Peptides against a protein of PDB entry 4J2C. Designs and how they scored, part 32

Target 1, 107 residues: chain A of PDB entry 4J2C
Amino acid sequence: MEDPFFVVKGEVQKAVNTAQGLFQRWTELLQDPSTATREEIDWTTNELRNNLRSIEWDLEDLDETISIVEANPRKFNLDATELSIRKAFITSTRQVVRDMKDQMSTS

## One batch from the design tools (peptide; aimed at target 1 P4 E11 W57 R86)

Design b2_p25_2_s1 (made by RFdiffusion4, then SolubleMPNN; from b2_p25_2, 16 letters changed)
Fold by OpenDDE base, seed 4:
Structure b2_p25_2_s1 (fold): chain B 107 residues (1-107), chain A 25 residues (1-25)
Amino acid sequence: as target 1 above (107 residues)
Amino acid sequence: TRLEELRRELEERTEKNRELLKKYY
């Protein structure tokens, strides 16, 4: 069996792109309330939050794999550089999610 | 609703990812 980390990583990346699209729409709706319906605002807000939450769950799952690998280094024999890349992905993606969440909470 | 459907899709993706990782790790 191939290491599924990259598969999930790819799914998370796609999810982030989706969330960023929703975030952009969310921003647009709030910037022009006169043209925005409450229905679309609520839908976009909820969908965005749902997406962000889903990404966060995925990141937690990915982060757990890191812990498992580090706890069992001989079992997985993962390249140190690859492990670093995985950690960096999780960290940077969390930051992207956090940035969107922060902007939502301040609006 | 569409929102509920999307939420379900997200949950299913997350669950699939989780199970996929669990099978390997």
Scores: peptide ipSAE 0.596, ipTM 0.904, DockQ to the pose 0.782
OpenDDE base, seeds 1, 2, 3, 5: peptide ipSAE 0.592, 0.595, 0.593, 0.593; ipTM 0.900, 0.903, 0.903, 0.902

Design b2_p25_2_s2 (made by RFdiffusion4, then SolubleMPNN; from b2_p25_2, 15 letters changed)
Fold by OpenDDE base, seed 5:
Structure b2_p25_2_s2 (fold): chain B 107 residues (1-107), chain A 25 residues (1-25)
Amino acid sequence: as target 1 above (107 residues)
Amino acid sequence: TRLEKLREEQEKKTEERRKMLKEFY
């Protein structure tokens, strides 16, 4: 059976890329109000928030799998390196999301 | 509201992912 961790990981990665693109546009729109419509700002903001929310939910599920694996090492037989990579992905992605959210909340 | 609908959709997707993960883990 294929490990669904990687399916979710892939979706998270895609969502992160999308969010980063939206974040960039969001920043540009706010930097020059003369070139931005309220409609585009609202759309971009909403889409960005939706993507970030999606990522956060998926990360919670991925994080839970880590706990399960650590509690049942013999069942899954994951080596330490793979587990570390999974943890690092979740941690780094969570930070990326947090950074964007922090900037949005202060703007 | 629009916001509520969007949140419901996200929750639905999350639930589907959780079900998938539970089958393996």
Scores: peptide ipSAE 0.390, ipTM 0.797, DockQ to the pose 0.536
OpenDDE base, seeds 1, 2, 3, 4: peptide ipSAE 0.385, 0.376, 0.379, 0.390; ipTM 0.786, 0.778, 0.791, 0.785

Design b2_p25_2_s3 (made by RFdiffusion4, then SolubleMPNN; from b2_p25_2, 16 letters changed)
Fold by OpenDDE base, seed 4:
Structure b2_p25_2_s3 (fold): chain B 107 residues (1-107), chain A 25 residues (1-25)
Amino acid sequence: as target 1 above (107 residues)
Amino acid sequence: TRLDKLREEREKESEERRELLKKFY
């Protein structure tokens, strides 16, 4: 069986790209409320939040896999470099999500 | 609604991913 980490990683990456697009639209809507409908604002906000939550959930799952691997190194025998890459991905992605969430909270 | 369907599908896919991870790890 192929390591499903990469599958989830790919889905997270897609979700991040989607979230960034939604975030951009969200920003645009807030910049000119006179041209924005409440419906679009609500839709965009909800979709963005849902997307971010999905990412966070997947990141938690991915992070758990790291813990499992580190607790059972002989079972998985992952390359140290690969493990580092996985950790870095989780960390950097969390930061991206946090940045968007922070801006949403500040507005 | 379409949005509800999308949300449902997203949740389903998320669950599938979780199960996939559980099977391997």
Scores: peptide ipSAE 0.411, ipTM 0.799, DockQ to the pose 0.730
OpenDDE base, seeds 1, 2, 3, 5: peptide ipSAE 0.401, 0.406, 0.405, 0.409; ipTM 0.798, 0.801, 0.799, 0.799; seed 1 fails the geometry check

Design b2_p25_2_s4 (made by RFdiffusion4, then SolubleMPNN; from b2_p25_2, 15 letters changed)
Fold by OpenDDE base, seed 2:
Structure b2_p25_2_s4 (fold): chain B 107 residues (1-107), chain A 25 residues (1-25)
Amino acid sequence: as target 1 above (107 residues)
Amino acid sequence: TELEKKEKELEKKSEERRELLKKFY
């Protein structure tokens, strides 16, 4: 069995791209109400929130794998560079999600 | 609703990924 970390990482990256697209549309809809319907605003908002929630769920699971690897170094034998890349991905992705959520909560 | 359907779909996919991670780690 191959390491599924990269499978989940890839799915998170796809979800982030999707969320960023939805966030852009969300911003556009709120900036010009004359071009927006309430239905599209609600649809975009809810779909964005769903995607962000999905990302956060995956990040928690990925973060747990880090703890498991660090507790069992001989079992997984990951080098320090790879572990650092994994940690950095989780941290940076959480920040991206947080930034979008913060902007949504203040609007 | 369509939104609820999409939410459930995302939830199921996330759960599948969770189980995949649990099998390996």
Scores: peptide ipSAE 0.602, ipTM 0.900, DockQ to the pose 0.895
OpenDDE base, seeds 1, 3, 4, 5: peptide ipSAE 0.599, 0.601, 0.598, 0.600; ipTM 0.899, 0.899, 0.897, 0.899; seed 5 fails the geometry check

Design b2_p25_3 (made by RFdiffusion4)
Pose (drawn by RFdiffusion4):
Structure b2_p25_3 (pose): chain A 104 residues (1-33, 37-107), chain P 25 residues (1-25)
Amino acid sequence: MEDPFFVVKGEVQKAVNTAQGLFQRWTELLQDPTREEIDWTTNELRNNLRSIEWDLEDLDETISIVEANPRKFNLDATELSIRKAFITSTRQVVRDMKDQMSTS
Amino acid sequence: MEERFEETDTEVEERHEMLTAYYKE
């Protein structure tokens, strides 16, 4: 088989970009005073977070699985480090948006 | 919004199956 981690990584990357875009408009709709547009934007943004959060759990499990069985997966160590790094950074990105959504 | 949630959940489930098939099977 081929390893789909980078495919799913790409999907997470796109959703994050989508979430970034919705978050920007979401901030605007609050700072320059309708309800229907705010509601749609808020829930679509939460929809992007749902997908990202779930994907990150699975991606993080794959790293746990690879480390428990290194010979089967033969992953370059640098490549593996970059994978954990992506989860780390992407989790931070998602958490930061939610915090701004909570206070704003 | 319900339809969008169902679609997004389906897409994430497909990605989960792909990862399970490679890393658990």

Design b2_p25_3_s1 (made by RFdiffusion4, then SolubleMPNN; from b2_p25_3, 12 letters changed)
Fold by OpenDDE base, seed 5:
Structure b2_p25_3_s1 (fold): chain B 107 residues (1-107), chain A 25 residues (1-25)
Amino acid sequence: as target 1 above (107 residues)
Amino acid sequence: MKELEEEIEKKNEERREMLKKYYVE
């Protein structure tokens, strides 16, 4: 059976890219109210929040897999480098999401 | 909006099931 970690990782990466695009548009809309409709602002904001929420859920699941692997090293036999890469991905992605959320909450 | 949120939840549940099947079982 193929390790589903990579499937979820891929989905997270796609969601991050989508969120970053939405965040950029969100920023643009708020910078020039004359060119922005309330409808588009609301839509963009909602889409962005939904994507961020989706990412956060996936990251929690991925983080749990790390704990499981570390608790059962003989079962999975993951290379230390691979495990480090997985941890780094979760940490860095969590930071990216946090940065966007922080900026949204201050606006 | 609600429909989209429901779809996201559905995907999340599927992901959780997938991970559980491999890592827990």
Scores: peptide ipSAE 0.452, ipTM 0.819, DockQ to the pose 0.845
OpenDDE base, seeds 1, 2, 3, 4: peptide ipSAE 0.446, 0.451, 0.445, 0.450; ipTM 0.817, 0.817, 0.815, 0.816

Design b2_p25_3_s2 (made by RFdiffusion4, then SolubleMPNN; from b2_p25_3, 13 letters changed)
Fold by OpenDDE base, seed 1:
Formats: structure tokens, C-alpha cells, sequence
Structure b2_p25_3_s2 (fold): chain B 107 residues (1-107), chain A 25 residues (1-25)
């Protein structure tokens, strides 16, 4: 069976790109209410929050796989470089999500 | 087109099942 880590990683990357676009629109809508409807603001806000929540959930699953691999190294036989790449992806993606959430919470 | 919420949820569930199958079982 193929390692499903890469499938989830790919979906997270897509979700991040989507969230970045939604976040930009969210910022624009709040900065210029004359160009915004309440419906679009609500939709954008909800879609953004849902995307961020989805990413966070997937990152938890990915992070758990790291713990499982490190606890069972002989079972999976992943090299240190691959594990480092996976960990870096999770860490950097969490930071991207946190940055957006921080800006939303202070709006 | 934006995927329906239920379809997206099913896809996520299937991915999680695969993760469990590979890493846990």
C-alpha cells in the first residue's frame, strides 16, 4: 500500500492555497465595506474558518504519523531526511495557519 | 465548482481511514 502521508500533505497544501485566497478576500471585504455584502463577508469568513480547521485536523493526523514512525522505526524504515521534511512541513504549515488565525482574532 | 460539504467530509474520512490502516493497523 502507498504511504497515504503524501496524499494528505497534498490536500493540506491545496487547502493552504485556498485559505490564503480566502484570507486576502476577507481582508479586502473588511477594509472596504462599500464593496462587500454581508452575505459575502459571512461566506468568506465561514469558508476560511472551515478551511483552517480542516488543515489543523489534517496536521494533527500527520503529526501523529510522525510519532508512530519514531516509536516504530523498524516497521516503516523512513530515513532521517524524509522525517525532517515531514516535520518541517507540519511546523511551517502550522505557522501559516496561526498567522491567519491571529489576524482574524484581532480584527 | 466548489465541492459539496458532504463530499468533502467523505473524502477526508477516507483519507483518515487510509492513514489508520497504514500507520496504526
Amino acid sequence: as target 1 above (107 residues)
Amino acid sequence: MEKLREEREKEVEERRKKLKEFYVE
Scores: peptide ipSAE 0.493, ipTM 0.837, DockQ to the pose 0.543
OpenDDE base, seeds 2, 3, 4, 5: peptide ipSAE 0.493, 0.485, 0.492, 0.490; ipTM 0.834, 0.830, 0.832, 0.832

Design b2_p25_3_s3 (made by RFdiffusion4, then SolubleMPNN; from b2_p25_3, 13 letters changed)
Fold by OpenDDE base, seed 4:
Structure b2_p25_3_s3 (fold): chain B 107 residues (1-107), chain A 25 residues (1-25)
Amino acid sequence: as target 1 above (107 residues)
Amino acid sequence: MKELEEEQEKKTEERREMLRKFYVE
């Protein structure tokens, strides 16, 4: 069986890209309300939140896999460099999500 | 919106199951 970490990682990356696009639109809509409809604002906001939520859930799952691997090194025998890359991905992605969420909450 | 949430929930569950099969079992 192939390691499903990469599947989830891929989904997270897609969600991040989508969220970034939605976030950009979200900021544009709020910057010029005269050109924005309530429907689009709501849709964009909801889509963005959903994507961010999806990412957060996936990151939690991915983070758990790290813990499992580290607790069972003999079972998985993952390269230390690979583990570092996985950890870095989770950490950096969490920061990206956090930055967007912070801006949304303060707007 | 309800359907979207349900779909997301389903996806999450599928992901968790996939991960469980590999990492836990």
Scores: peptide ipSAE 0.515, ipTM 0.841, DockQ to the pose 0.779
OpenDDE base, seeds 1, 2, 3, 5: peptide ipSAE 0.500, 0.506, 0.492, 0.513; ipTM 0.831, 0.836, 0.822, 0.843; seed 2 fails the geometry check

Design b2_p25_3_s4 (made by RFdiffusion4, then SolubleMPNN; from b2_p25_3, 13 letters changed)
Fold by OpenDDE base, seed 4:
Structure b2_p25_3_s4 (fold): chain B 107 residues (1-107), chain A 25 residues (1-25)
Amino acid sequence: as target 1 above (107 residues)
Amino acid sequence: MEELRKELEERSEKRREMLRKYYVE
């Protein structure tokens, strides 16, 4: 069986791109309320939140796989470089999500 | 919005199952 980590990683990356687009629109809508409808603001906000939650859940699952691999190194035979790449992806993606969430919370 | 949320949850569950099959079983 092929390692599904990359499948989930790919889906997370897609969700991040989607979220960033939604976040950009969210920012634009709030910057100029006169040209924004409440419907679009709500729609954008909800979709953004849904995507962020999706990302966070996937990251938790991916993080668990790291722990499993580290606890069973011989079973998965991953080298330190690959493991570091995976950890870095999770860490950096969490930061991206946190930055968006922080800006949404302070608005 | 509900439909979108449900779709995302379904996809997430499928991904979780893939991970479980490989990493846990």
Scores: peptide ipSAE 0.558, ipTM 0.879, DockQ to the pose 0.888
OpenDDE base, seeds 1, 2, 3, 5: peptide ipSAE 0.549, 0.551, 0.557, 0.557; ipTM 0.876, 0.876, 0.880, 0.879

Design b2_p25_4 (made by RFdiffusion4)
Pose (drawn by RFdiffusion4):
Structure b2_p25_4 (pose): chain A 104 residues (1-33, 37-107), chain P 25 residues (1-25)
Amino acid sequence: MEDPFFVVKGEVQKAVNTAQGLFQRWTELLQDPTREEIDWTTNELRNNLRSIEWDLEDLDETISIVEANPRKFNLDATELSIRKAFITSTRQVVRDMKDQMSTS
Amino acid sequence: SESEHETDEETHERHEMLDEYYKAP
C-alpha cells in the first residue's frame, strides 16, 4: 500500500485554511456592527474544527503505531519528526482560534 | 445539517484509509 498520511495531512491543511478564512469574517461580523450570517459563519467554523480535531487524533495514532513497529513502515526519521511537528503546530493553530472565539 | 453530515462522512473515509494502511497485518 501507499501511505496516505500526507493525503490526510493535505486535507487537514485545506480545512485549516477554510477555518482561517471563516475566523477572519467571524471577527469582522462582531467588530463592525446580521444574526443569521453570524450563526452560519460560527457553525461552519465549528464544522471545520470538528473535522480537523478528528483527523488529528487519527494522524497522531498513526505516529504512535509507526513508532511501535518501525521496521514495517520504514519511515525516514526526519519525515517522521515533521509529521509530529505538523500535529503539534496544527493543534496550536486550532486551539488559538477557539480561544479568540471564546473571548470575542 | 447536510454540510455537517458530509464533512463527517469525508472525515470517516480518511479514518478508514489510515486504519487500512496503519492497522493492516

Design b2_p25_4_s1 (made by RFdiffusion4, then SolubleMPNN; from b2_p25_4, 13 letters changed)
Fold by OpenDDE base, seed 2:
Structure b2_p25_4_s1 (fold): chain B 107 residues (1-107), chain A 25 residues (1-25)
Amino acid sequence: as target 1 above (107 residues)
Amino acid sequence: SSMEKKLEEETEERRKLLKEFYYAP
């Protein structure tokens, strides 16, 4: 069985791209009310929140795998570079999500 | 919603996939 980390990583990346698109639309709707319907605002907001929550859930699972690997280094035998890349991905992605959530909470 | 449920189910499947590998004996 191959390490599924990259599969989940890929799905997180897709979800981030989706969220960024939704966030952009959300911003546009709020900036120009003349082009916005309440229905689209609500839909966009809900979809965005759902995607962000999905990302956060996956990141928690990915972070758990890091802990498992670090607790059992001989079992998985990942090199330091790969482990660093995985950690960096989780950290940077959490920041991206946090930035969007911060902007949503202040509006 | 249906879309929300689908997203949650997919996330759960990914969790199972990770656990299958990382918690294997």
Scores: peptide ipSAE 0.625, ipTM 0.912, DockQ to the pose 0.853
OpenDDE base, seeds 1, 3, 4, 5: peptide ipSAE 0.622, 0.620, 0.624, 0.622; ipTM 0.912, 0.911, 0.912, 0.912; seed 3 fails the geometry check

Design b2_p25_4_s2 (made by RFdiffusion4, then SolubleMPNN; from b2_p25_4, 12 letters changed)
Fold by OpenDDE base, seed 4:
Structure b2_p25_4_s2 (fold): chain B 107 residues (1-107), chain A 25 residues (1-25)
Amino acid sequence: as target 1 above (107 residues)
Amino acid sequence: SKLEEELEKRTKERREMLKEFYYAP
C-alpha cells in the first residue's frame, strides 16, 4: 500500500489555494462596501472559514501520522529528510492559516 | 454549500485513507 500522506498533502495545498482566493475576495468586499452585498460577504466568509477548518483538520491528521512514524521507525522506514519535509509542510501551512485567521479576527 | 459538502466528503475519505495505512497491523 502506498503512503497516502502525499494525497492529503495535495488536498491541503488545494484547500490553501482556495482559501487564499476567498481571503482575497473577503478583503476586497470589506474594503469597498459600496460594491459588496451582505449575501456575498456572508458566503465568502463561510466558505473561507470552511476551507480553513478543513485545512486545520487535515494538518492535525498529518501531524498524527508523523507521530506514528516516529514511534514506529522500523514499520515505516522513512528517512530523516522526508520527515523533515513533512514537518516543514505542516508548520508552514499552519502559519499561512494562522495569518489569515488573525486578519479575519481583527477586522 | 457545495464546497462545504465536498470538503466534508473528501475529509472523511482522507481520514479513512490515513487510518488504513498508518493504523494497519
Scores: peptide ipSAE 0.555, ipTM 0.887, DockQ to the pose 0.754
OpenDDE base, seeds 1, 2, 3, 5: peptide ipSAE 0.546, 0.544, 0.551, 0.553; ipTM 0.882, 0.880, 0.886, 0.886; seed 1 fails the geometry check

Design b2_p25_4_s3 (made by RFdiffusion4, then SolubleMPNN; from b2_p25_4, 12 letters changed)
Fold by OpenDDE base, seed 4:
Structure b2_p25_4_s3 (fold): chain B 107 residues (1-107), chain A 25 residues (1-25)
Amino acid sequence: as target 1 above (107 residues)
Amino acid sequence: SSMEEELEKKTEERREMLKKYYYAP
């Protein structure tokens, strides 16, 4: 059976791209009220929050797989480089999400 | 919304996929 980590990683990356697009629109709507309806602001905000939540959920699952691999090294036989890449992805993606959430909370 | 439902469904599918591999005997 193929390791599904990269599949989930790919889906997280897609969700990040979607969230970044929504975040950009969110900022634009708030910067120019004359071109923004309350309905679009609310919709965009809701979709953005949902995407961020989805990403965070997947990251928790991916982080758990790291713990499992480290606890069972002979079962999965991943090299240190691959494991490092996986950890770095989770860390950097969490930072991207946190940056967007911080800006939303301070707007 | 449609997108909310899609995200929820995909997340569940991903979780099951990971469980099959990482928690297998």
Scores: peptide ipSAE 0.555, ipTM 0.879, DockQ to the pose 0.791
OpenDDE base, seeds 1, 2, 3, 5: peptide ipSAE 0.539, 0.546, 0.545, 0.541; ipTM 0.873, 0.875, 0.876, 0.873

Design b2_p25_4_s4 (made by RFdiffusion4, then SolubleMPNN; from b2_p25_4, 13 letters changed)
Fold by OpenDDE base, seed 1:
Structure b2_p25_4_s4 (fold): chain B 107 residues (1-107), chain A 25 residues (1-25)
Amino acid sequence: as target 1 above (107 residues)
Amino acid sequence: SALERELEERTEKRREMLRKFYLAP
C-alpha cells in the first residue's frame, strides 16, 4: 500500500491556497466597508473559517502519523530527511493558519 | 451547512486512508 501522507499533504496545500485567497478578500472587504455587503463579509468569513478548520483537522491527523512513525521506526523505516520534510510542512502550515487566525481575531 | 458537511466528509475519508496505512497490523 502506498503511503497516503502525500495525498493528504496535497489536499492541505490546496486548502491553504483557497484560504489565502479568501483571507485576501476578507481583508479587502474590511478595509473598504463602502464596497462590502454584510452578506459577502459573512460568506467570506464563514468560508474562510471552514477552510481553516479543515486544514487544522488534517494537520492533526498528519501530526499523529509522525508520532506513529517515530514510535514504530522499524515498521515504517521512513527516511530521516523525509520525516523532517513532513514535520516542517506541518509546522509551517500551522504557522500560516495561525497568522490568519490571529489577524481575524484582532479585527 | 452544505460546505461544512462536504469538508467533513472529505476529511473523514482522508483520515480513514491514514488509519488504514498507519494503524494497520
Scores: peptide ipSAE 0.541, ipTM 0.880, DockQ to the pose 0.824
OpenDDE base, seeds 2, 3, 4, 5: peptide ipSAE 0.527, 0.534, 0.541, 0.539; ipTM 0.872, 0.880, 0.880, 0.880; seeds 4, 5 fail the geometry check

Design b2_p25_5 (made by RFdiffusion4)
Pose (drawn by RFdiffusion4):
Structure b2_p25_5 (pose): chain A 104 residues (1-33, 37-107), chain P 25 residues (1-25)
Amino acid sequence: MEDPFFVVKGEVQKAVNTAQGLFQRWTELLQDPTREEIDWTTNELRNNLRSIEWDLEDLDETISIVEANPRKFNLDATELSIRKAFITSTRQVVRDMKDQMSTS
Amino acid sequence: SSTAAHERHEALHERHEALTEYYKE
């Protein structure tokens, strides 16, 4: 088989981009005073987070699985470090948006 | 809107299955 980690990584990347875009408009709709647009934007943004959060759990499990069985997966160590790094950074990106959504 | 939500849900399950098939099976 081919390893789909980078495919799913790419999907997570696109959803973060979508979420970044919705978050920007979401901030605007609050700072320059309708209800229907705010509601749609809020829930779509939460939709992006739902997908991202789930994908990160699975991707993080794959790293746990690869480390428990290194010979089967033969992953370059640098490549593997970059994978964990992506989960770390993306989790931070998502958490930061939710915090701004909570206070704003 | 319902169709888009179903498609997004199915795509998410496909990604999960692809990872399960490669890393667990």

Design b2_p25_5_s1 (made by RFdiffusion4, then SolubleMPNN; from b2_p25_5, 16 letters changed)
Fold by OpenDDE base, seed 5:
Order: C-alpha cells, then structure tokens, then sequence
Structure b2_p25_5_s1 (fold): chain B 107 residues (1-107), chain A 25 residues (1-25)
C-alpha cells in the first residue's frame, strides 16, 4: 500500500490555491461594492470559508499521522528529512489559513 | 452547489479512511 499522506497533501494544496483565489476576489468585492452584487459577495464568502474549513480538517488528520509515526518509528521507518518536510508543510499551511481567517474576521 | 458540497464531504471521508487504513490499522 502506498503512503496516502501525499494524496491528502495534494488535496490540501488544491484547496489552498482555490481559497487564495476566492480570498483575492473577496477582498476586491469588499473594496469596491459598486462592482459587486450581494449574491456574489455571499457566494464568495461561503466558498472561501468552506475551503478553509476543508484545509483545517485535512491538516488535523495529517498532523495526527506525524504523531503516529513518531510514536512508532520502526513500523514506518520514515526518513528524517521527509518527516521534516511533512511537518513544515503542515506548519506553513496553517499559517496561510490563519492569515486569511484573520483578515476575514477583521473586515 | 449542494452536489459540490456532497462531493467535498465524500472526498474528505475517503481521505480519512485512507489515512486510518495506512497509519492505524
């Protein structure tokens, strides 16, 4: 069986890319209401929130795998560099999500 | 839109299942 970590990582990255696009549009719509309908604002906001939630949930699952691997090192025998890359991905992605959420909550 | 939400939820469940089967079982 192949390690499914990378499948989930790929889905997270897709959701991040989508969220970043939605966030940019969200910002533009709020900066100039004359160019936006309320329907588009609501749709964009909801889709953005849904994507962010999806990312956060997947990151929790990925983070749990790290804990399992570290508790059972001989079972998985992961390279130390690979484990570091996995941890860095989770940390950096959480920061990206946090930055968007912070800006949304203050608008 | 509802169909898109259902598809996202289905994919989430599949991802969680894959992770459990590999890392826990």
Amino acid sequence: as target 1 above (107 residues)
Amino acid sequence: REKEREERERRREERRRMLREYYVE
Scores: peptide ipSAE 0.611, ipTM 0.903, DockQ to the pose 0.838
OpenDDE base, seeds 1, 2, 3, 4: peptide ipSAE 0.609, 0.607, 0.607, 0.611; ipTM 0.902, 0.902, 0.902, 0.902

Design b2_p25_5_s2 (made by RFdiffusion4, then SolubleMPNN; from b2_p25_5, 14 letters changed)
Fold by OpenDDE base, seed 5:
Structure b2_p25_5_s2 (fold): chain B 107 residues (1-107), chain A 25 residues (1-25)
Amino acid sequence: as target 1 above (107 residues)
Amino acid sequence: DEERRREREERREERREMLREYYVE
């Protein structure tokens, strides 16, 4: 059985790319209301929030796998460098999501 | 969009199931 960590990682990366595109449009719509319809603002906001929540949920699951591996080192025998890369991915992605959420909550 | 929401939820559950099978079971 292949390690499914990278399947979830790939889905998170796709969701991040989608969220960044939606966030850019969201910023543009709020910057110039004359170019925005209520429908597009609502749609963009909703899709962005849904994508961010999806990312957060997957990161929680990935973070749990880290704890399981560290508690059972002999079972998984994961390379230390690979484990560090996994941790760094979770940490950096959480920061990206937090930055977008912070800007949305203050706008 | 309800359809996209359902699709996201289905993919999320599939991913969780894969992780549980490998890491927990």
Scores: peptide ipSAE 0.636, ipTM 0.917, DockQ to the pose 0.843
OpenDDE base, seeds 1, 2, 3, 4: peptide ipSAE 0.632, 0.635, 0.635, 0.634; ipTM 0.916, 0.917, 0.917, 0.916

Design b2_p25_5_s3 (made by RFdiffusion4, then SolubleMPNN; from b2_p25_5, 16 letters changed)
Fold by OpenDDE base, seed 1:
Structure b2_p25_5_s3 (fold): chain B 107 residues (1-107), chain A 25 residues (1-25)
Amino acid sequence: as target 1 above (107 residues)
Amino acid sequence: MEEKRKEAEEKREERRKMLREYYVE
């Protein structure tokens, strides 16, 4: 059986790209109300929030796999470098999400 | 919106099942 970590990682990466696009639009809409409808603002805000939540859920699942692997090293026998890459991905992605959430919460 | 949300939740559930099958079971 293939390690499904990479499937989820791929989905998270896609979701991050989507969220960044939505965040850019969200910023533009708030900066220029004359070009924005309330409907688009609400839609963009909701889509962005939902995407960020989805990413956070997937990251939680991925983080759990790390804990399981570290608790059962003989079962999985993952390369230390690979494990570090997985951890770095989760950490960096969480930071990207946090940065967007912080800006949204202050607006 | 509701349909898309439901679809997203279903996909997440599937991914979670895959992870559980490999890492937990």
Scores: peptide ipSAE 0.594, ipTM 0.892, DockQ to the pose 0.856
OpenDDE base, seeds 2, 3, 4, 5: peptide ipSAE 0.590, 0.594, 0.594, 0.594; ipTM 0.890, 0.892, 0.892, 0.892

Design b2_p25_5_s4 (made by RFdiffusion4, then SolubleMPNN; from b2_p25_5, 16 letters changed)
Fold by OpenDDE base, seed 2:
Structure b2_p25_5_s4 (fold): chain B 107 residues (1-107), chain A 25 residues (1-25)
Amino acid sequence: as target 1 above (107 residues)
Amino acid sequence: REEEREERERQLEERREMLKKFYVE
C-alpha cells in the first residue's frame, strides 16, 4: 500500500490555492460594494470558510500521522529529512490558514 | 451548494480512512 500522506498533502495544497483565490475575491468584494452583490459576498465568504475548515481538518489528520510515525519509526522507515518536510508543511499551512482567518475576523 | 459541501465532507472522510488504514491499522 502506498503512503497516502502525499495524497492528502496534495488535496490540502489544492484547497489552499482555492482558499487564497476566494480570499482575494472576498477582499475585492468588500472593498468595492458597487461591484458586489450580497449573494456573491455570502457565497464567497461561506466557500472560503468551508475550504479553510477542510484544510484544518486534513492538517489535524496529517499531524496525527507524524505522531504515529515518531512513535513507531521502525515500522514506517521515514528519515529525519522527510519528517522535517512533513512537519514544515503542516506548520506553514496552518499559518497560511490562520492569516486568512485573522483578516476575516477583523472585518 | 449543499451538494458541494456534502461532497467535500465525504472526501474528508475518505482521506481520513486512507490515512487510518495505512498508519493505524
Scores: peptide ipSAE 0.638, ipTM 0.914, DockQ to the pose 0.887
OpenDDE base, seeds 1, 3, 4, 5: peptide ipSAE 0.634, 0.634, 0.637, 0.635; ipTM 0.913, 0.913, 0.913, 0.913

Design b2_p25_6 (made by RFdiffusion4)
Pose (drawn by RFdiffusion4):
Structure b2_p25_6 (pose): chain A 104 residues (1-33, 37-107), chain P 25 residues (1-25)
Amino acid sequence: MEDPFFVVKGEVQKAVNTAQGLFQRWTELLQDPTREEIDWTTNELRNNLRSIEWDLEDLDETISIVEANPRKFNLDATELSIRKAFITSTRQVVRDMKDQMSTS
Amino acid sequence: SAEETDTATEERHEMLTEYVNSKLS
């Protein structure tokens, strides 16, 4: 088979981008004083987080699986490091948005 | 929608599981 990690990584990248966009409008709708638009934007943003969070769990498990069985997957070490790095950074990106959503 | 997003996320999970099962079978 082909390894779909990078395909799913691409999907996570697009959802983050979507979330970034919604987060920007979400901030605006709060800082320059309707309810219906705010509610739609808030819940779609949460929808992007739901997909991202789930995908990151699975992607993180794949790294755990690859490390338990290195010979089967034959992954370049640098490539593998970059994979963990993506999960690390993307988790930080998502957590940061939620924090701003909590205070603002 | 929420159902569509969940379905798409589940499909991505199946893809990763199928790839891992192929390597460990």

